# Peptides against a protein of PDB entry 5IXI, part 4

Target 1, 141 residues: chain A of PDB entry 5IXI
Amino acid sequence: TPLLDASSLEYLFAQGQYDLVKCLAPIRDPKTEQDGHDIENECLGMAVLAISHYAMMKKMQLPELPKDISYKRYIPETLNKSIRQRNLLTRMRINNVFKDFLKEFNNKTICDSSVSTHDLKVKYLATLETLTKHYGAEIFE

## One batch from the design tools (peptide; made by RFdiffusion4, then SolubleMPNN)

Design b1_p8_5_s2 (from b1_p8_5 with V6K)
Fold by OpenDDE base, seed 1:
Structure b1_p8_5_s2 (fold): chain B 141 residues (1-141), chain A 8 residues (1-8)
Amino acid sequence: as target 1 above (141 residues)
Amino acid sequence: MFKKPKFF
């Protein structure tokens, strides 16, 4: 993979977020029920990456993050619609697990500075490639 | 290496 310069990486990261959320780069079809859950987990993981990147770029501290921060704007719109149709207990579980993981991850990214914004972009794009049908092939050829 | 949580 050619080393993307910082500007190219920033562009691809922004475009990749937009394309994923707007389903312009649709996620791949699950091969099994478990594969479907894995895809959804990766999407929620990508939401954590995106939110953490945003917080770091804005030089936000953990207390400055909105208390109602959610994955809703950072996952594919189709997945968001699917989650909203699930039962209350499932939605509560997803919300709680997400909030806890986001808090833990942000302690490492924002507080401990163990992860850079560069690392987040690379991880996001690498995950995006594995999740989307055709989008990843264009980035790394 | 971050352990990925299971949301489902």
Scores: peptide ipSAE 0.191, ipTM 0.825, DockQ to the pose 0.226
Fold by OpenDDE base, seed 5:
Structure b1_p8_5_s2 (fold): chain B 141 residues (1-141), chain A 8 residues (1-8)
Amino acid sequence: as target 1 above (141 residues)
Amino acid sequence: MFKKPKFF
């Protein structure tokens, strides 16, 4: 396993975010309805990782995070379009769960300093590999 | 350990 230096990891993390959002690294086809929900859950989880990484890199405290911060810029564009077309109850649930989880996660990452920016990048890229059809083969071969 | 959120 090639040891990625810090610069290489930072590059791959930035490129991976871009490729996911722009659907240049397409997410895998769901095998079942539940698998589809799991994929979407992981994408929303990755949005939390990306936002938290940004906050940590900018040395932002929790009160400095925008109150209207959302997942919209941090998930695949196709998924964002799909969510917009869902019923009100589903959209409310997604928004509320996301805001609550982001707050809880940032309390533990920024306030408790228990998670490093390195850990966030590794977790993001590992998750990205499991979600995309061919992205993992290009990075680790 | 963070509990995995369920959005759907």
Scores: peptide ipSAE 0.190, ipTM 0.822, DockQ to the pose 0.197
Fold by OpenDDE base, seed 2:
Structure b1_p8_5_s2 (fold): chain B 141 residues (1-141), chain A 8 residues (1-8)
Amino acid sequence: as target 1 above (141 residues)
Amino acid sequence: MFKKPKFF
């Protein structure tokens, strides 16, 4: 795998986020119901990475982020639509788990400076590769 | 690295 310089990594990270959200890099088809849930979990996890990267770039802590910040703009539009069609309790659970995970991730990983923006981009792209049908092949070839 | 929660 070629070592990506910082500029290339920044480009791929930005493009990867766009492609994921806009479904230009479509998520793989689930093999089972559980696999579908795992895919959705990974997408929400990627939203945490993206938001955390944003916060770090803006030099903001999570309490300083807009109160309306959510996964909605950081997951595939198809998944966002699917979540919106679920009942209120399910959506509340997703929102609460997401918020708690984001807070935990920030406190245990970002606040202690154990993870850099570089690490977040690498993790994001690596996860994107596992979730999409063919997008990862282009990134790491 | 980090233990992922289950959202669903």
Scores: peptide ipSAE 0.189, ipTM 0.828, DockQ to the pose 0.226
Fold by OpenDDE base, seed 3:
Structure b1_p8_5_s2 (fold): chain B 141 residues (1-141), chain A 8 residues (1-8)
Amino acid sequence: as target 1 above (141 residues)
Amino acid sequence: MFKKPKFF
């Protein structure tokens, strides 16, 4: 990992979030059905990272987090459309698992302070690199 | 090390 200064890391993290959601950095094609599920899981995980980073930057406490926080604005628009087309039970499961995981993760990031905003940005960008087709190529040239 | 959740 190149030693990025704090300002460069902040910029890349912000740009990476935008590119992921707007599908400017398209997600790689799944090799199998299971690989597809793994990609979707990682995207939802990235949504947790992004939301937690936002909460930490705003110095929000856990009770102050909106109860209606959703992954919908933090995942690729194409994936969001796909999830919306799934049956009600599947969507309910995704929503419940997401909320529970977000709560647990925020306990560790906000309450325990075991994870820094720097760590979240690095993890987000590293995951983005593994999920997208060519996002990492521009950084290493 | 965070446990990877299974959404699906």
Scores: peptide ipSAE 0.190, ipTM 0.824, DockQ to the pose 0.198

Design b1_p8_5_s3 (from b1_p8_5, 3 letters changed)
Fold by OpenDDE base, seed 3:
Parts: structure tokens; C-alpha cells; sequence
Structure b1_p8_5_s3 (fold): chain B 141 residues (1-141), chain A 8 residues (1-8)
């Protein structure tokens, strides 16, 4: 992991979220169909990291999160459009799995305090580097 | 390390 001061890490984390969602840091091309599914899974995982980080920073417990919290604003806009075009059962499964995973992850971050906000930012940026074509080269190379 | 579930 890079040796960054806290302020630099916070800035890069915020910028990385914006770049991912707005597709300014485009996701790499999948090599296979399975690779495509893995990329999408990682994007949804990053959404959990971002939401959990937000909850921790606001000192919010899980029941205090909005009932309509979803991945839609925390994943690449292109991926969100793709998911929206899938059949109803698939979308329902994605939504349910996401909500369950978010709940479990928030228990680990908020209730158990096993993960810090620093860890979330580092994990997010590291994943962003692996998922995007060239983002993070200036940080990790 | 946290294991992510399969969403698809």
C-alpha cells in the first residue's frame, strides 16, 4: 500500500469515487465472460465499501441508513445502465444480495470495529487500480 | 480480508 498522509488519502478516495461513478476512470475490458462477472462483483463490492465508509464517518448505525440505499449511485454509470436492462429476477437477486452483504459488512465495520475508515479507503483505491485501465499508476507504480 | 459474495 502507498505511504500517504491522511489528508492525501482522503482526497484520493473522494476523487476515486467520483471518477469511478462518472466513468472518468473507465473499467478495464473483460477478458472472458467470467472476468466480466468478476469485474461487476468488484464494483458492487466497492459500493459497499463507499457506503460503509460514509456510515462510519457520519457515525450512523445500520438502521439509520436510508431504506432505499442501493449500489446505483456508487457504481459506474455504464454498469448501472447494464444492470437496469437485465430481467426482473436478476435485478431482484442483485438487490437482495447487496443489501444482505451491506448489512453484514456494516456489522463488521460499525459494530465490531474490525475495519477502520483508513482500511476502507486503502482497499477501495487498491481495487480501483486493479479494475481500471490506467488509474492509480501514479500512486502504486 | 473480507470475502465478497457473488452478486450474479
Amino acid sequence: as target 1 above (141 residues)
Amino acid sequence: MFTYPKFF
Scores: peptide ipSAE 0.134, ipTM 0.796, DockQ to the pose 0.224
Fold by OpenDDE base, seed 4:
Structure b1_p8_5_s3 (fold): chain B 141 residues (1-141), chain A 8 residues (1-8)
Amino acid sequence: as target 1 above (141 residues)
Amino acid sequence: MFTYPKFF
């Protein structure tokens, strides 16, 4: 099992974010409707990881982040387009749940420092592997 | 271990 050094992990994390958003690492096909929702939930969760990592690296609290920070630039572009097409109630729910979870996660990661940036990168990449068709097969094999 | 809320 190859050990990823810190530099390699940082590179893979950055590249993974880019590939996910730009759909260069395409999300796997859902097996069921529920599986589709689970995939989308994981993508939104990954957005929280990415934002939290950014905040930690910049030594910023949530109030210091841009007021309009959202999942929109941290999820696959296809998913973002899909969410925009959903009804108002659904979009409101997603936005509210995301903001609440981001706040909660901020308390645990930045305020309490119970989660490291390393943990965030590992979790992100592990999730990316499970969500995408072929991404990272060489790294996690 | 991280757990995410259900968004949908």
Scores: peptide ipSAE 0.134, ipTM 0.797, DockQ to the pose 0.223
Fold by OpenDDE base, seed 1:
Structure b1_p8_5_s3 (fold): chain B 141 residues (1-141), chain A 8 residues (1-8)
Amino acid sequence: as target 1 above (141 residues)
Amino acid sequence: MFTYPKFF
């Protein structure tokens, strides 16, 4: 696989976020019920990557992140709608797990500097390819 | 490699 230069990677990362959230690159159909849960987990994980990348690019620290930050703007709109229709306990679980993981992940990425913005973009795009029906096939062949 | 918790 050809190595993308930094500017191309940044462009594809931004475009990929937009396409995922707006469902222009639709999520693939789950093959099983477990696959469906895995897809949803990956989407929420990608939200953590996107938020962390944003924080790092803005040179933000953990206390500077919005206290009410959520996955809602960083996951596919269809998934967001689906989550809103789930029962209160499920939504509370998702929110709490997300916030806790985001905090821990940002501590690792921002405070410990163990993950670079480059790593986040590569991981995001690689996950995007596996999650969507056709996106990125020409890039990762 | 990154791993994520189970949200559901």
Scores: peptide ipSAE 0.134, ipTM 0.798, DockQ to the pose 0.222
Fold by OpenDDE base, seed 2:
Structure b1_p8_5_s3 (fold): chain B 141 residues (1-141), chain A 8 residues (1-8)
Amino acid sequence: as target 1 above (141 residues)
Amino acid sequence: MFTYPKFF
């Protein structure tokens, strides 16, 4: 596995976020209905990583983040569209679970400085590779 | 390392 310098990792992280959201790096087809749910769960999890990275870079705590912070800008546009078409109860559940997880992630992982921005980028890109068709394989081999 | 909750 080649070592990436900080600038390269930053570039790839930014590119990866863009590619995922814009569906330029399309997520893999689900093998089963449960696999589809797992893929969507991982996308929402990646949104937590991206938001946490943003917050850390801005030196912001969760209370300082906009109240309307959402996964919408951090997940594939196709998934966002799909979620918007689901019933209100489902959307509320997703929103609540997301907010709770973001809070938990911040309190238990970010606030104690146990995870760096570097770690978040690495985890994000690694997950992106597993979710897509070998995205960044040349980087993680 | 990181475990995500079930959103669905």
Scores: peptide ipSAE 0.134, ipTM 0.798, DockQ to the pose 0.225

Design b1_p8_5_s4 (from b1_p8_5 with K3T V6K)
Fold by OpenDDE base, seed 1:
Structure b1_p8_5_s4 (fold): chain B 141 residues (1-141), chain A 8 residues (1-8)
Amino acid sequence: as target 1 above (141 residues)
Amino acid sequence: MFTKPKFF
């Protein structure tokens, strides 16, 4: 695996977030309906990583984050549009599951310092590579 | 180890 220095990793992480959200790094086509759900789940998972990284960098705990913290700014815009078109119960479920998972992740990972910001960036980029068609091919073989 | 949440 290529060794990335801290500055390179920070750059790639920032660029990767931007490319994912703006759909400049398009998500791969789902092979099945279940694969589509898995892709969406991974995107929401990446939102947790991104928010957690933000919180850690700002030395903030979850209660200090905006009360309206949401996945909306951390997932592909196309997926966000898709979610908004779904029924109320589905949107409520997504929101509740997301908030609960974010809370659990923060309590078990951030608060006990078991995961570093470095680990979050690596995990994010690795996941991004698996989700996108060609992204990260230069870094991950 | 965190289990992947199911949003859908």
Scores: peptide ipSAE 0.140, ipTM 0.804, DockQ to the pose 0.199
Fold by OpenDDE base, seed 3:
Structure b1_p8_5_s4 (fold): chain B 141 residues (1-141), chain A 8 residues (1-8)
Amino acid sequence: as target 1 above (141 residues)
Amino acid sequence: MFTKPKFF
């Protein structure tokens, strides 16, 4: 893994979030139906990382986050559109699992301090590299 | 280490 200075890592993390959401760094094509589900799971996981990073930077507890916080602003717009087209029960499950996992994860990152903001940025960028077609190839070769 | 959740 490359060594990045703190400022470079911060920049890449911010840019990577923007590129993922705006689909400037498009997600790779799934090889199978199961691979498609795995990709979507990873995207939702990245949303948890991004929100948790935000909460840590703002020194906010989970109850202090906006009640309407959701994966919708932190996943690729194309995936968000796809999820919106799914049936109500599926969307309810996704929302419920997401909120539960976010709560658990934030307890570990904020309350237990077992994960640093640095760790979150590294994990986010590493996952972004695996999910996108060619993003970060210049860094993660 | 966190267990990856299954959303689907």
Scores: peptide ipSAE 0.144, ipTM 0.806, DockQ to the pose 0.197
Fold by OpenDDE base, seed 2:
Structure b1_p8_5_s4 (fold): chain B 141 residues (1-141), chain A 8 residues (1-8)
Amino acid sequence: as target 1 above (141 residues)
Amino acid sequence: MFTKPKFF
């Protein structure tokens, strides 16, 4: 992986979030049903990274995070629409798992300080490359 | 870095 200066990394991270949510960098087609679930899991994981990065940049503590914070604004719009069409129990499960994971992850980023904002950006962009068709090939190959 | 979440 090529080395990026801090300014370039910040730009790519911001642009990558926008491209993912707006589906300008469309998610790759799943090869199997399980692959589809894996893709959606990674998208929701990326939402945790994005939210945690935001919290760290704002110097927010865990109690200061909105209780109703969700993945909805941090995943591809197409995926969000798909999730909203699923049955109530499935949506409840996704919401609960997300909240629990976000809480646990924030202990590492905010409380323990074991993960930096730099680490979050790198992980986000690396994951974005694996989820999209040809996005970022020129950067990560 | 961290354990992957399992939503499905």
Scores: peptide ipSAE 0.143, ipTM 0.811, DockQ to the pose 0.225
Fold by OpenDDE base, seed 5:
Structure b1_p8_5_s4 (fold): chain B 141 residues (1-141), chain A 8 residues (1-8)
Amino acid sequence: as target 1 above (141 residues)
Amino acid sequence: MFTKPKFF
């Protein structure tokens, strides 16, 4: 397996985000209800990774992040639609957990600088591979 | 290093 150069990794990361959001890389079928929740959790987690990567690339500070930043454009469109149709309590929980997790994660990536943009891209693509049916089979052998 | 979020 050839090593991915920095440019190739950047391309794959960008393409992976597009494929996930547009459902061109469809999410795998959940085996159980809990598995379904785990899949959705990972999707929302990847939204945090994508936002943090963007912030780091823009050399943004934590206070410069939009106050109303959302996961909506960083998760599969089908999942976003599903979440919008869920009950108020569930949507409130998702929003609160996301905001808290994003804030915490940004402390590690932007403030503490303990995570690199490289780490974010690798983690994102690795997670994407586990969540989709056949994505990355040709890339990560 | 990465924490796993739980939204559900």
Scores: peptide ipSAE 0.147, ipTM 0.810, DockQ to the pose 0.195

Design b1_p8_6_s1 (from b1_p8_6, 3 letters changed)
Fold by OpenDDE base, seed 5:
Structure b1_p8_6_s1 (fold): chain B 141 residues (1-141), chain A 8 residues (1-8)
Amino acid sequence: as target 1 above (141 residues)
Amino acid sequence: MSFPKRDF
């Protein structure tokens, strides 16, 4: 794996977010129903990483973020469409779990540890590699 | 449901 300087990492992180959301880097096919749920959870987790990175770059605390902050802009468009088609109770559960996880991540991982924006970008790209069919090979070979 | 742990 080649060395990535700060500028290269910033570019790859931004491009990776775009590719994931626009499905230019399509998510891998689930092997089982549980695998499908795992993929969804990882996508929602990546939304937490992206939001946290944004907050850190803007020097904002979580309570200062917009009240309607959501995963919707940070997950694959196909997954977003799928979630919107689910029943009200399921959508409420996803929203509540996401909000709780975002708060927990902010408190325990960002505030209580020394996680940097660099760490978030690396984690995001590493996760992206595991979620997509060929994106990892395109970047890290 | 719960999200997986994030390791750093």
Scores: peptide ipSAE 0.074, ipTM 0.747, DockQ to the pose 0.173
Fold by OpenDDE base, seed 1:
Structure b1_p8_6_s1 (fold): chain B 141 residues (1-141), chain A 8 residues (1-8)
Amino acid sequence: as target 1 above (141 residues)
Amino acid sequence: MSFPKRDF
């Protein structure tokens, strides 16, 4: 893989977030029902990475983030629309699991480890490559 | 629902 300097990585991370959310880099088609669930979970994981990166960059702890913090602005718009069409109990479960996972991730991964914003960007872009149809080739070819 | 395991 090509070596990315800090400025290039920052650019690609910002662009990658935009492309994922706006579906300019569309997520790959699921091969099976289970694959569809895996893709959804990966997208939600991407939201955790993005939010955590934001918090770290702003030197903010989770309680300092807006009360309405959620995955909604950090996942593909198509997936967000899909989730909103699901029943209330399903949406509540997704919200609760996401909130708990975000807390756990920040406590154990961010606070209790040496994970940096650099690491989050790398992990985000690497995951983006596996999720999208063509975006990965632009980053690592 | 379970999110994917993180490498860190």
Scores: peptide ipSAE 0.075, ipTM 0.753, DockQ to the pose 0.181
Fold by OpenDDE base, seed 4:
Structure b1_p8_6_s1 (fold): chain B 141 residues (1-141), chain A 8 residues (1-8)
Amino acid sequence: as target 1 above (141 residues)
Amino acid sequence: MSFPKRDF
């Protein structure tokens, strides 16, 4: 992992979020059905990172976030469309699991540790590299 | 669902 200054990291993090959501950095093709599930879970994990970063920057606690906070605008649009096509119970399950994980992450990682916005950006970009077809090469070469 | 573990 190359050494990046704060300004470069901030730029790459912002650009990475945009490219992922807009599918300009497309997700890699799943090799198996299980791989597809893993990719989806990683995308949802990235949404947690992005939301947590936003909350930290705004000095907001999780209960202060909008009640309709969701992964929807923090994952690839293609994946969001796929999830919206699933039945109500499945969507409810995904929403509940996501909210629970976000709460757990906030309590055990943000509140109870020394995790910084810097750390979140690094983790986000590292995950982006593993999930996208070619975008990771641009960041870490 | 199993989300990625925190590695901090």
Scores: peptide ipSAE 0.072, ipTM 0.743, DockQ to the pose 0.173
Fold by OpenDDE base, seed 3:
Structure b1_p8_6_s1 (fold): chain B 141 residues (1-141), chain A 8 residues (1-8)
Amino acid sequence: as target 1 above (141 residues)
Amino acid sequence: MSFPKRDF
């Protein structure tokens, strides 16, 4: 990972979120069905990072976030459309697992450790590199 | 489902 100053990292993190959600930096094609599931999990993980970063920046505890907070605004629009096409029980499972993971992440990683917003941005951009077809090359080349 | 492992 290249060494970036704080302002550059802030810019790249903001731009990376926008490009991922708007599919301007499209996610890579799955090689297998299992790879497709892994890609989806990575995207949901990206949403957790983005939400946690937002909460930290606003100095908000997780209970202070909207009760209906979800991954929908923080994952690629194409993936969001795919999830919406799944049956109700599957969508409920995804929602519940996501909420539980978000709680666990905040409690065990954010509150019980010295993770900073800087660390979250670095992890986000590093994951973006592995997840997308071309965007990672632009950031780390 | 299992999400990616955390580095921290």
Scores: peptide ipSAE 0.068, ipTM 0.743, DockQ to the pose 0.177

Design b1_p8_6_s2 (from b1_p8_6, 4 letters changed)
Fold by OpenDDE base, seed 5:
Structure b1_p8_6_s2 (fold): chain B 141 residues (1-141), chain A 8 residues (1-8)
Amino acid sequence: as target 1 above (141 residues)
Amino acid sequence: MSFPRREF
């Protein structure tokens, strides 16, 4: 098993984002209702990772990101469609929690902990493996 | 410092 160089890791990270959002790497079936919530939380967390990686690559701080920044184009399209069909209170909760989490992640993880873009890509791909049915085997075998 | 746990 050869080590991934920086270019290979960048490629896999970009491809992984595309495959997750377009559902080419479909998320695994939840075993329970709680498992379904955990999967959703991990997807939203991956959106935070992707946005943070983008910000770091562009040398932008969180306040410099668009004010309407959202998880919508960073999660599976099927999940995004599901969220849009939920009631107003649920959607408001998800939006608020996501924005708060993104802010907290930027302050406590990116700024305070000196996390690199390399770390974000590794974390993203590792999480992707746990969320998808068979995509992890294609990346790490 | 570790990545925060992702819970929504």
Scores: peptide ipSAE 0.053, ipTM 0.749, DockQ to the pose 0.405
Fold by OpenDDE base, seed 3:
Structure b1_p8_6_s2 (fold): chain B 141 residues (1-141), chain A 8 residues (1-8)
Amino acid sequence: as target 1 above (141 residues)
Amino acid sequence: MSFPRREF
């Protein structure tokens, strides 16, 4: 992982979020069914990173964010469509687990200042590299 | 950090 200046890192993080959500940087094909589940979980994790970064930049805690905050705007549109097609109980479970995890991450990691916005951007981009087919190569070549 | 490993 190369060292990036602050401006370059900020740019790449913003562009990476856009490319992931809009599927301009498509997610890699799963090797197995379990791999597909792992990819989905990583995408949901990236949504937590993105939301947490937003909250930190705006100097607000999660309770101050919109009540309907969710992963839907922070994951690939293709994955969002897939989740929407699942049964109600499954969608409710995903929503609940996501909200609980986001809350825990905020309380234990963000509120305690154990990570910085810089750390979140680095983690996001590193994960993006592992999830996408070739976008990561563009970032770290 | 990583999202919890769980099947949905």
Scores: peptide ipSAE 0.124, ipTM 0.820, DockQ to the pose 0.678
Fold by OpenDDE base, seed 1:
Structure b1_p8_6_s2 (fold): chain B 141 residues (1-141), chain A 8 residues (1-8)
Amino acid sequence: as target 1 above (141 residues)
Amino acid sequence: MSFPRREF
């Protein structure tokens, strides 16, 4: 795989985030129901990466983020629509688990393990490759 | 570095 400099990585991360959310880089078809759950979990995980990257770039802690911070703007729009159509208890569970996961990620990964914004971009793009049909292949070809 | 498993 080619070595990306910092500027190229920044560009690809921004473009990849946009393409994922806008479904310009469509998520692969699930092979099983469990695969579908795994894809959804990875999308929510990518939201954690994106939010954490944003917070680090702005030099702010999670308590300084908007109180209504959510995955909604950081996952594929198709998945967001799907979640909004689920029942109230399911949506409440997803919201609570996401917020708890974000807190734990911030404490144990961002704050305690010296993870950098560079690492987050690399992890994001690597995950994007596993999720998308074609986009990730072009990044690392 | 290590990232946590994603379970939702």
Scores: peptide ipSAE 0.055, ipTM 0.758, DockQ to the pose 0.426
Fold by OpenDDE base, seed 2:
Formats: sequence, structure tokens, C-alpha cells
Structure b1_p8_6_s2 (fold): chain B 141 residues (1-141), chain A 8 residues (1-8)
Amino acid sequence: as target 1 above (141 residues)
Amino acid sequence: MSFPRREF
């Protein structure tokens, strides 16, 4: 459970996004190949949270977002570079899975469950804590 | 690829 007021949560959410993308809060080293895959999936999941939050703040539905919306601006730059170096078919698969997950999240979580922007910020920061090296360890109980 | 489970 977060121990933050609304203004502090807003600040930390914005700063956390910046720190993750710019690798100022670097993601943890994978322990195994599967762990590396899990870390990548969590980063892509965080991109879904960030995009959904953005859409809600702008009062936009997913069809109103740019058709080229993607994870690229919402994941660590190092991970983005890694994905860009993979072959076309692999990148297409990642893009398709991401888009499908984003749509499903919007329909089943945002629209149907009345999840708030506050909830998204909490989930984002909680995930950030698990992904990064000792980042935000004192924020949640 | 399996993305994080929905937790809401």
C-alpha cells in the first residue's frame, strides 16, 4: 500500500517514467534467460499502463490515439535499442502482442472496471520498484 | 510472449 498523498504520487509517477526511459533507474540484471524475458514483459506492461494513463488524462479512447502508438517511448532506451535490432518478424510479433494487450487492458480494466488514473499510477510505481535496482523501496508498504 | 496478468 502506498504511503503518499495525491500530489506526491503525481510527482513520483512523472519522475518514475522519466527515470525508467532514460535508464536513470536502471532495470535489474536478469538472473536467467527466462528472467530476462520476464523483465522485458514487465517493461512492456508498464508501457500499457503509461499509455492508458495518458489516454485517460486526455479523455481519449484508444481509437482516437495515433495509429502508430507503441511501447517505444515508454520503455527503457536500452530495451528499445535491443528490440530494434531484432528481425522484422520478431518485431512484428512484439508489436501485435502489445497492441492486443493494450486493447484488452482498455476494455476489460479501464472501461469495465472503472480503474482510475490514481490506480494506474500506483500500479506503475509498484512495478517500477520490482524492476529497478532498489528504486522506490521506501514508498510502499 | 506473455504480458503481466491483469491485477485490477
Scores: peptide ipSAE 0.078, ipTM 0.762, DockQ to the pose 0.177

